# Peptides against a protein of PDB entry 3OGK: the designs that were tried, part 142

Target 1, 307 residues: chain A of PDB entry 3OGK
Amino acid sequence: ATPDRLSRRFPNLRSLKLKGKPRAAMFNLIPENWGGYVTPWVTEISNNLRQLKSVHFRRMIVSDLDLDRLAKARADDLETLKLDKCSGFTTDGLLSIVTHCRKIKTLLMEESSFSEKDGKWLHELAQHNTSLEVLNFYMTEFAKISPKDLETIARNCRSLVSVKVGDFEILELVGFFKAAANLEEFCGGSLNEDIGMPEKYMNLVFPRKLCRLGLSYMGPNEMPILFPFAAQIRKLDLLYALLETEDHCTLIQKCPNLEVLETRNVIGDRGLEVLAQYCKQLKRLRIERGADEQGMEDEEGLVSQRG

## One batch from the design tools (peptide; made by RFdiffusion4, then SolubleMPNN)

Design b1_p21_8_s2 (from b1_p21_8, 11 letters changed)
Fold by OpenDDE base, seed 3:
Structure b1_p21_8_s2 (fold): chain B 307 residues (1-307), chain A 21 residues (1-21)
Amino acid sequence: as target 1 above (307 residues)
Amino acid sequence: MEVELDVELTSVELERLKKML
């Protein structure tokens, strides 16, 4: 459907999700007339979709100008913006969004590729937003944002329930976790093993309601930090964990209420057997083939046709 | 990454699958 046909047919549209072509195609010489640009849609949103509250762009090209136009057109009516695997924007575009859309509840940039100019967007969000429920920049590369701004967001946004971040050192997020009293989901961070200090993360205190979790680079030495609340875990993202098959078995046995598991092929048939045995509430399983496993076909780390 | 398995199952389907594992 064309943008103009959409607005004519659905003038009261509240939620829009657009999917572009696979991201791999975005790096190829794609003609400008390719439906991967959000610009025509942003124009239509600005002109005709006055009730639109939720926008989800997946695998699309989004410019700072597009974000600025969207921000100004929807302002405080914009509750959800998801830039899912998008590209073409900078942190200036994000700054425009958080400056003009002060009532935004969901802001997602997961797996998006962008140019980082500064950390002002997160600072602006921290200074002015009290409505945020979901913040997700999982699998992104922010180097100029401050964990202190994340803490401020947690303090000011009482409805904050889900936060997914890039490679923040987990110890820098202690203040954030303390402030995020209603947080139910956390993914990302960076656990950095220190052989000289094995207890480095043992005193890490998580929010009491935390039940969906994915800690990046979590190894078997860090895994015990989950054990005190493993029984309340409903979702685990182990895609970026440094756990072997036996480690998976150990953790899964401690999560009887697990509903969703995302992991790599390293779980193996053994891990799947343990999962079936101990996780009776499981509803969703995602298994990805890890890049590291392409070279080490250890039989134990493979899911067979039985799994 | 190549997705080997992405399964969303009903309770009945999941129980059936678990029995097959």
Scores: peptide ipSAE 0.031, ipTM 0.532, DockQ to the pose 0.062
Fold by OpenDDE base, seed 2:
Structure b1_p21_8_s2 (fold): chain B 307 residues (1-307), chain A 21 residues (1-21)
Amino acid sequence: as target 1 above (307 residues)
Amino acid sequence: MEVELDVELTSVELERLKKML
């Protein structure tokens, strides 16, 4: 479909999702450079789609100019922006979005590739937004943003329920977790092993409503921090956890209300058996083969046809 | 090559999985 045909057919469109690549590209089946530009769509949105509240670009090329145009055209009417696995923009584009779209509820840039100029976009969001419900920059590389701004967002956005971040040191997020009283979902962060302080994370206090969780680099030594609330966990993202098969078994046994599990092939048949035994509410299972696991075809940590 | 298995399990399928394992 062309942008002009869409606007003519649906002038009152409220939600638009554009996919530049098929889902199969997620499996490295399609070259990463195969994508569409959002520019013609943004032009059409700006001119003709005046009721558009939600925009989702997936695997598309997005420039700062595109983001600026979108931001100015939709302003406070924009409630959702998802830059899902997009590329071509900088943090200046993000700054424009948060500056002009002060009532944005969902901001996602998960797995997007961008040039980071500064952390001003997150600061601006922290200073002016009170509507945010979902913030997701999972699997991104921000080095210039402040965890303090994230804390400010949590304090000011009472409806904040889902936050996914990059490689923030988890201890820097203590203030955020304390402020995020209604947070139900958290993914990302970074657990950094310290041989001199094996229990450095044991005093972490998570939001009371937290039930969807994925902690990056969580190993067996850090895993016990989940045990006090494991019974309330409904979704686990273990894709970036450093857990072996037996660790999976240990954790899964403590999560009887688990509905969604995302993990790597390391769970193995043993982990799947335990999952089936203890997680009667399971609705969705995602298993990925990690790059590191490609060579371990002969190890017990493989999901066979039995699993 | 990252192979992602995304399976939505119905209660019946989960029970089958439990029986197969």
Scores: peptide ipSAE 0.037, ipTM 0.523, DockQ to the pose 0.054
Fold by OpenDDE base, seed 4:
Structure b1_p21_8_s2 (fold): chain B 307 residues (1-307), chain A 21 residues (1-21)
Amino acid sequence: as target 1 above (307 residues)
Amino acid sequence: MEVELDVELTSVELERLKKML
């Protein structure tokens, strides 16, 4: 589909999801008239898709100029922006989005690659947004953002239900967790083992409604932090956990209401047996295998629209 | 790139998956 064709066919489009080429192809020359670059789409959005509230770009090239144009065109009407595995922008582009789209509810940049200029975008979001429901920069590398801004977001955005972050030290997020009273989902952070302080994380308090969780680098020593609320866990992301097969079994047994599990092949047959035995509500299982296996190729140039 | 098995599970599919591991 082309941008102009889409707008002519669906002038009242409210939600747009664009899928670019597979990630491996993002480094190659992609035609700018459609597909890989968002520019022509942003132009069309700005000109003709005046009711668009939700934009999801997946595996696309997005420039700061594209983000700036989108931000200014949609302003407070933009409720959702997902930059899913995108590249080509900097934090200046993000700053433009949060500056102009002050009522944004969902901001995602999961697995996106970008140049980090500063942490101003998160600070701006913290200072001015009260509408945020979902913030996701999982599997990204931000070194210049402040966990204090995340805490401020939690305090100001009472509808905040899902937050996925990069490698923040979990102890730096204590204030965030305390403030995020309605948080249901958290992924990311960093648990760092300290031999000199084995109970470093034992007093970590999670939001009471938390039921979808993925803690990066969680080992068997940190795993007990989950036990007080394991029965309410519905989704676990263990992809970046440092758990062996037996650890998986231990945790899974404590999660009888588990609906979604994402983990690595380390779960093994034994872990799957434990899942079958204890997790009767399991609906989805994702197992990542090592880097040597061929992934499924996504169809190129897919466009999904919602009115 | 990591290979992701994303399976909506029936009990039968879970058993199949066990055999594949």
Scores: peptide ipSAE 0.032, ipTM 0.522, DockQ to the pose 0.071; fails the geometry check
Fold by OpenDDE base, seed 5:
Structure b1_p21_8_s2 (fold): chain B 307 residues (1-307), chain A 21 residues (1-21)
Amino acid sequence: as target 1 above (307 residues)
Amino acid sequence: MEVELDVELTSVELERLKKML
């Protein structure tokens, strides 16, 4: 559909999701000349979609100018912006969004590629937003943002329930976790094993309502930090955990209320058996086979055709 | 090629899986 056709048909559109690389069946609906750019859509949003509250761009090219135009056009009416696997923008574009859309509830840039100029966008968000419910920059590389700003966000945004971050050292997020009293979901961070300090993370206190979790680089030595609240875990993202088959078994046994598991093929048939035995509430299982698993000939780390 | 298994499982299917594995 063209932007103009959409606005004419749905002038009161509240939510828009655009996919830049549609599945083959939808490819014919997007003119080749659009190249996956959001620009024509942002123009249409700015001019004709005055009730739009939610924008989700998936696999789109988004410039800072596009973000600036969108931000100014929707301002405090914009509740959700998802830059899902997008590219072409910098942190200046993000700064524009958080500067103008001060009531944004969901800000996602998961797996987006961008140029990082500074950490001002997160600082601005921390200084002015009190509405944030979901913040997701999972699988992104921010080196210039401050954990202190994340803590400030947690303190100021009482409805903050889901936060997914990049590779912050998890100990730098202690203040964040203490402030995020209503946090239900956390993904990301970085657990860095220190042979000289095996208990480095043992005193890490998580939010009391935390039930969806995915800690990056969590190994068997760090895994015990989950045990105090493992029974309340409903979703585990183990895609980026450093757990072997037996570690999976150990953790899964402690999560009887697990509903969603995302993991790698390393779970193996043994892990699936344990999962079936102990996780009776499981609703969704996602198993990914990464490139690294092509080298692991260990039969125990493979989900067979029976699984 | 990345292989992704995304399965929605019922309790019955979990029990079946347990028996099959």
Scores: peptide ipSAE 0.029, ipTM 0.510, DockQ to the pose 0.063

Design b1_p21_8_s3 (from b1_p21_8, 11 letters changed)
Fold by OpenDDE base, seed 5:
Structure b1_p21_8_s3 (fold): chain B 307 residues (1-307), chain A 21 residues (1-21)
Amino acid sequence: as target 1 above (307 residues)
Amino acid sequence: MEVELDVPLTAAEQKRLEKML
């Protein structure tokens, strides 16, 4: 489809998702000038799609100019922006989005590649947004953003239910977790083992409604922090956890209401047996190959146990 | 209404991609 044909066919379009080619795995291997530019689509959105509230770009090239044009064109009508595995922009583009789209509810840049100039975009979001429901910059590298701004967002956005972040030290997010009273999902952070302080994270208090969780670098020593609320966990992302097979078994046994598990092949047959035994509500299982397992293809085994 | 589209590569983009792979 072309942008012009889209607007002619769907002049009242509210939600648009564009998927660039090639596939995500190939996208990271290709220079930022390969193609798949959002520019013609942003032009069309700006001119002709006046009812558009949701934009999702997946595996596309997005410039700061594209983001600025989109931001100004949609302003407070933009409720959702997802830059899913995109590239070509900087934090200046993000700043434009949050400056002009003050009622944005979903902001995602998961697995996107960008140039970080400063942390102003998150600060601006914290200062002006009260509508945010979903914030996701999972698997991104931000070094210049402040956890204090994340805390401010949690305090100001009462409908904030899902937050996924990069490698923030989890202890820096204590204030965030205290403020995020309605948070149901959290992914990311960084757990850093300290041999001299094994109980470093034991006093970490999570939001009361938290039921979807993925803590990066969580090892067996940190895993007990989940035990007080393990029975309410419905989704676990263990892709970036440092758990062995037996650790998986231990955790799974404590999560009888688990509906979604994403993990690595380290779960093994034993972990799968334990999962089948204890997790009767399981709806989706995703097993990826660990980075340490040699080059066989990502068989996304969706095992839907239709019981 | 939600529309999901696969964005096709132009012939030029396809050729560039093929050179990069």
Scores: peptide ipSAE 0.291, ipTM 0.786, DockQ to the pose 0.039
Fold by OpenDDE base, seed 1:
Structure b1_p21_8_s3 (fold): chain B 307 residues (1-307), chain A 21 residues (1-21)
Amino acid sequence: as target 1 above (307 residues)
Amino acid sequence: MEVELDVPLTAAEQKRLEKML
């Protein structure tokens, strides 16, 4: 498929997803600059796809100029932008998107590699957006964005239901959680154990509707903060948790409504037995090998309930 | 309407990829 053929075949296209790079590129076997530039596609979108509301780029090279062109071409008609495992842009490109696309509902840059110049993009989003439903910069490294802007977004965007972040200290997000009254999903953050303050996080209040969760660096000492609402958890991301097999067993037993679990091989056979015993609504199980184990074999097991 | 496409490799990109694999 070529960009020109796309517009000719689908002139009224509303949603586009482009997947670049073979899976082999994920293993550092292929240089980042081998190809997969969005530029010709952005040109085609800008010129000929006037009804396009949703754009998803996966494993592609995206420049600031590409983002700026896309932003100006679609403006308030752009509802969804997903930069999924993309590279080649800076926060200036993100700033252009949020400046020109003030009615954006979904902004994702999960696992993207970028150059961070400043935190202006998040500030601009906080100042002008009231439509945001999904914000996802999970598994990214932002050092210059403010948790106060995230709090402002939560106050202004009443339809905000899913937020995934990088390594924010969770205590800095207290204001965000209080403001995000309709939040159903949260992933990321950073839990930092303090031997001198074992109850550092025990007073953390989560949004009442929270049912999809993944807290980074959550250890067994922090895990009890989930217990008051564990029965309402439907999705749990434990990929970056610091839980051992027994900790998994303890938590899983408290999550009878769990539908999706993502975890590491540390769950073991015992954890899987406990999961089968207590989580009768489980639909998907993802087990990754730990970072220390040689071999990225993602076993995605679909547990189909034969009802 | 939603369209999902695999971005085709150009002949040049394919040759580069083949050289690197």
Scores: peptide ipSAE 0.296, ipTM 0.776, DockQ to the pose 0.035
Fold by OpenDDE base, seed 4:
Structure b1_p21_8_s3 (fold): chain B 307 residues (1-307), chain A 21 residues (1-21)
Amino acid sequence: as target 1 above (307 residues)
Amino acid sequence: MEVELDVPLTAAEQKRLEKML
């Protein structure tokens, strides 16, 4: 389809998802930064898709100018922007989005590559947004954003239910977790081992409704912080956890309501047995090969047990 | 209404892709 054909066919379109990469079969053969330019689509959105509330770009090239045009064209009508594995923009583009789209509910930059100029975009979001429900910059590299702005967002956005972040020190997010009373999902952060303070995370208090979780670099020493609410966990992302097979078994046994597990092959057959035994609500299992296993076949074995 | 589209490759992009494969 072309942009012009899209608007002619669907003049009242509310939600658009564009995927810039070709066939799924070439997924691993094409560099992550390979994508089509969003520019012609943004032009069409701006001119002809006046009811568009949700935009999802996946594996596309997005410039700051594109973001600025989109932001100004849709303004407070834009509820969702997902820059999923996109590239070509800077934090200035993000700043434009949050400045002009003050009622945005979902902002995602997961796995996007960008140039970071400053942390102003998150600060602006914190100062002016009260509508945010989903914030996701998982697997991104932000060094200039403040965890205090994230805390402010949590205080101001009462409907905030999902937050995925980069490598924030988890202790810097204590205020965020305290403020995020309705948070159901959290992914990211950084758990850092301290030989001198092995229990530095034991007093970490999570939001009461938290049920979807992925803590980066969580090892067996930090894992017990989940035990008080493990029974309410429905989704667990262990892709970036530092858990061995036995650690997986220990944690899984404590999560009888687990519906989604994402982990590495380190779970092993034993972990899968434990999973089958204790997690009767399991709907999705994703097992990735660890970085150490060079083997090509990304068989995303989505074992959907459709029982 | 939600529309999901694969963005078509330009002829130049196709040629580039073919060279990378």
Scores: peptide ipSAE 0.304, ipTM 0.782, DockQ to the pose 0.038
Fold by OpenDDE base, seed 3:
Structure b1_p21_8_s3 (fold): chain B 307 residues (1-307), chain A 21 residues (1-21)
Amino acid sequence: as target 1 above (307 residues)
Amino acid sequence: MEVELDVPLTAAEQKRLEKML
């Protein structure tokens, strides 16, 4: 479909998802600027899709100008923006979005590549947004944003239920976790092992409703932090955990209500056996190949337990 | 209503992609 055909056929469209850059192209080291620009679509959204509340760009080139145009065109009507594995923008584009779209509920830039100029976008979001439900910049590299702004967002956005972040030191997020009373999902952060202080994270207090979790760099020494609420865990993201096979077994045994597991091949046959034994509510298992492991394809398996 | 679209390649983008594959 073309942008003009879309608006003519669906003038009252509420949600749009655009997928660029065929998956095959991503594996072949194709330059980021080969194509898949959102520009013609943003123009059409601005002119003709006045009821559009949700925009999802996947694997597309998005400029700051595109974001600025989108922000001004949709303003407080924009509820969802997902820049999913996109490139071509800077934090100035994000600043425009949060400045003009003050009622945004979902902001995602997971796996996007961007130029970071400053942390002003997160600060502006913290100062003016009270509607945010989902914030996701998982697998991104922000070095200039403040954990304090994340805490402010948690305090001001009472409907905040899902937050995925980059490599924040988890101890810097203590204030955030305390403020995020309704948080159900957290992914990211950084756990830094201290051999001299194995209890470094033992006093970490998680939100009471937390049931979907993925702590980056969590090793066997930090894993016990989850044990007090492991029975509440419904989703685990262990892709970036530093757990061995036996550590997986230990954790899985404590998560009888686990519905979704995302992990690496390190889980092994032993971990899969334990998973089958203890996690009777499992709906989805994703196993990714580790960087060091030769041979296994990413199998997204729906485990239908025919009981 | 939600619409999901694969973004069609322009003739120029298609040619460029074909050259890069």
Scores: peptide ipSAE 0.301, ipTM 0.798, DockQ to the pose 0.035

Design b1_p21_8_s4 (from b1_p21_8, 10 letters changed)
Fold by OpenDDE base, seed 4:
Structure b1_p21_8_s4 (fold): chain B 307 residues (1-307), chain A 21 residues (1-21)
Amino acid sequence: as target 1 above (307 residues)
Amino acid sequence: MEVELNVPLTAAEQKRLEKML
């Protein structure tokens, strides 16, 4: 389909998802600038899709100008923007979005590549947004954003239910977790080992409704911080955890209500046996190969046990 | 209503992709 055909066929479209690059691009086999520019689509959205509330770009090239045009065209009507594995923009583009789209509910830039100029976009979001439900910049590199702005967002956005972040030190997010009373999902952060303070995370208090979780660099020493609420965990992301097979077994046994597990092959057959034994509500299992196993076959074995 | 679209490749992009795969 072309942009013009889309608007003619669906003039009252509310939600659009565009997929650019094929999956092969995920393996760096395809140069970033091969194609998939959002520009013609943003032009069409701006001119002809006046009811569009949700935009999802996946594996596309998005410029700051594209974001600025989209932001100004949709303004407070834009409820969802997902820049999923996109590239070509800077934090200025994000700033434009949050400045003009003050009622945005979902902002995602997961696995996107961008140039970071400053942290103003998150600050602006913190100062002016009260509608945010989902914030996701998982697997991104932000060095200039403040965890205090994230805390402010949590205080101001009472409907905030899902937050995925980059490598924030978890202790810097204590205020965020305290403020995020309705948070159900958290992914990211950074747990850093401290030989001198092995229990530095033991007093970490999570939001009471938290049931979907993925803590980056969580090792066996930090894992016990989950035990008080492990029974309420429904989704666990262990892709970036530093857990061995036995650690997986220990944690899984404590999560009888687990519905979704994402982990690495380190879970092993033993971990899978434990999973089958203790997690009777499991709906989805994703096992990725660890970085050490060079083998090409990304068979996403989605074992959907549809019982 | 949600519409999901694959962005169409130009003939040049297709050829380029085919050479790279």
Scores: peptide ipSAE 0.293, ipTM 0.764, DockQ to the pose 0.037
Fold by OpenDDE base, seed 3:
Structure b1_p21_8_s4 (fold): chain B 307 residues (1-307), chain A 21 residues (1-21)
Amino acid sequence: as target 1 above (307 residues)
Amino acid sequence: MEVELNVPLTAAEQKRLEKML
């Protein structure tokens, strides 16, 4: 479809998802600037899709100018922006979005590549947004944003239910977790093992409603932090955990209400047996190959338990 | 209503892709 055909056919469109680069292109060293520009679509959105509230760009090239145009065109009508595995923008583009779209509820830039100029976009979001429900910059590299702004967002956005972040030291997020009273999902952060202080994280207090979790670099020494609420966990992201097979078994046994597990092949056959034994509500299992294991395809297996 | 579209390559993008492959 072309942008003009889309608006003619669906003038009252509320949600748009555009997929750019084919998945096969990720495996081929295709330069980032090959195509898949959002520009013609942003132009069409701006001119003809006045009811559009949700925009999802996946694997597309997005410039700061595109973001600025989108922001100004949709303003407070924009509720969802997902820059999923996108590239070509800087934090100036993000600043434009949060400046003009003050009622945005979902902001995602997971696995996007960008140039970081400053942390102003997160600060602006913290100062002016009270509507945010989902913030996701998982698998991104922000070095200039402040955990304090994340805390401010949690305090001001009472509907905040899902936050996924990059490599923040988890101890810097204590204030955030305390403020995020309605948080149901958290992924990311950084757990840093201290051999001299094995209890470094034991006093970490998680939000009471937390049930979807993925802590990056969580090892067996940090894993016990989850045990007090493991029975409440419905989704685990262990892709970036530093758990061995036995650690997986230990954790899974404590999560009888687990519905979704994302992990690496390190879970092994034993971990899968334990999962089948203890997690009777499991709906989705994703197993990725570790960096050291050449060649297995991501099999998204829907485990339909026919009871 | 949500519309999901695979963005077709423009003629220019297709030519560029072909040149890169």
Scores: peptide ipSAE 0.244, ipTM 0.743, DockQ to the pose 0.035
Fold by OpenDDE base, seed 5:
Structure b1_p21_8_s4 (fold): chain B 307 residues (1-307), chain A 21 residues (1-21)
Amino acid sequence: as target 1 above (307 residues)
Amino acid sequence: MEVELNVPLTAAEQKRLEKML
C-alpha cells in the first residue's frame, strides 16, 4: 500500500502499524540509509490522518525530522508511539515527541538504534507527562538518562503499568519501584554480582502488583529476591538471566501461576519437565538459542485490519 | 480499527540493499 491510498481508504484511521523490511538483524549489517523510510508516511499522517492516535513503526528508518513532524502534527492526540527496532534518529527526535505529545500513554523504543545526545527527553517526559502507561526502551543503551527522571515519571503517571529499561543498576531504581505503585510489568535493569556483598539486592522492594518480570543478568544469587512474590508471577523473561538449568527448575517451581515464559535453551528437557509439572497455567513458551538472538520477526502478510 | 501494513522496499531500495549484503 502507499500512504495516499491508506488515507483515502481509511480517512478516520486511529491506529497504524508499519512493518519495514529488512529483518532486524540486518541493522548491524547495513547502513542506516538502506531504505524503509517513514518520511512519506509521516507526511501522510500529518496531512490526512487527523484521527490517528497510535503509530507503530517496526524495522524502519526514522529521522529526527520525521519525529518532529509527527510530534507537531499529532501533538496531544498521539497516545501511542512505538519505534520498534527502528534506526536513524537521535535523542533530539525523542525530545520533540515528548515535548509536543504530552498526553502520550505508550512510548516504545525497544531494540531501536539511535544516537544519544543527552538525557533531556526523559527529563522532559518526567516534567510534563501524567498519562504514561507504558514506557519501553528495553534493549537500548542510554547512558545519559537519569533514574531520578524515571522515579518522577512513576510518581506522576498513576496509570503506569509497564516499564522496560536498559542497563540501569537495579539499586538505582529503588526510588522508582517505590513510586510505581501500579506497576505490573518490569523488564531490564542490571544486576551486578558483588562477591563481597552477596546480599546486595536482598532488600529490593518491588511494586506490589508486579507480575510480569524480566531482570537482566539475574543469577542464582539474585534469584531469591523474586521468591516473596513468585506465586504472583505470570510472565517471566529469562532471556537475559544468568540462570542455569537447575536454577530454572528452582524458580519455575516457585511460580505456579506462570502463564508466559521466555527463556533460552539452557532450560533443557529437565526444566521443561519441571515447567509442565508445576506451571499448569502456562499459555506461551518461547525458547531462544541464546541471549543475543533477536526475536522472531512477524511474517509478512497482507493488510490486517484489527478492531 | 488498526491497520497493519508491510511496507515493501522500492526497487531502488531493494537494489541498494542487495548491493550492501
Scores: peptide ipSAE 0.257, ipTM 0.763, DockQ to the pose 0.041
Fold by OpenDDE base, seed 2:
Structure b1_p21_8_s4 (fold): chain B 307 residues (1-307), chain A 21 residues (1-21)
Amino acid sequence: as target 1 above (307 residues)
Amino acid sequence: MEVELNVPLTAAEQKRLEKML
């Protein structure tokens, strides 16, 4: 389909999702500038799709100019922007979005690559937005944003229910968790083991409604922080946890209301047995191969060809 | 209404992809 055909066929379109790169592009085989530019689509949105409230770009190239044009064209009518595994922009583009789209409810940049100039975009969002429901920059590399701005967002956005972040030290988010009274989902952060302070995180207080959780680098020493509310957990993301098979068994036994589990092969057959025994409400299970396991399978495949 | 579209590759992009696969 072409942009022009889209607007002619759906002049009152409210939600658009565009997928650019094929799945094969995930293997870093394709240069970042191979194609899949949003530019012609943004032009069409700006000119002809005046009812559009939700935009989702997946695996596309997005420039700062594209974001600026989109922001100015849709302004406070833009409720959702998802830059899902996109590239080609800087934090200046994000600043334009949050400056012009002050009523945005969902902002996602999950797994996007970008050039970080400063943390102004998050500060601007914190100062002016009161509508935010979902903020997601999971699996991104922001180093210049402030956890204090996240706290301000939580205080000002009463409908904030889902927040996914990069590698913030969890203790820097204490103020955020205290302010985020309606938060149901949190993913990301960084748990940093301190051999000298095994109880470093034991006093961490989570929002009362939290039921979807994924803490990065959570090991067996940190896992007990979940036990007070494990019975209310409905979704666990353990993809980036540092849990072994036995740790999985321990945690799963404490989560009888678990509906969604995302984990690695480390769960093993034993973990799956425990899951089946204790988690009768389970609806979805995702098991990924760890990076280390992919290397071993390639080695085993090489050994089988030499025979 | 929500519309989901796969953005087609240009002929040049297709040729580049084919050379890399």
Scores: peptide ipSAE 0.263, ipTM 0.734, DockQ to the pose 0.036; fails the geometry check

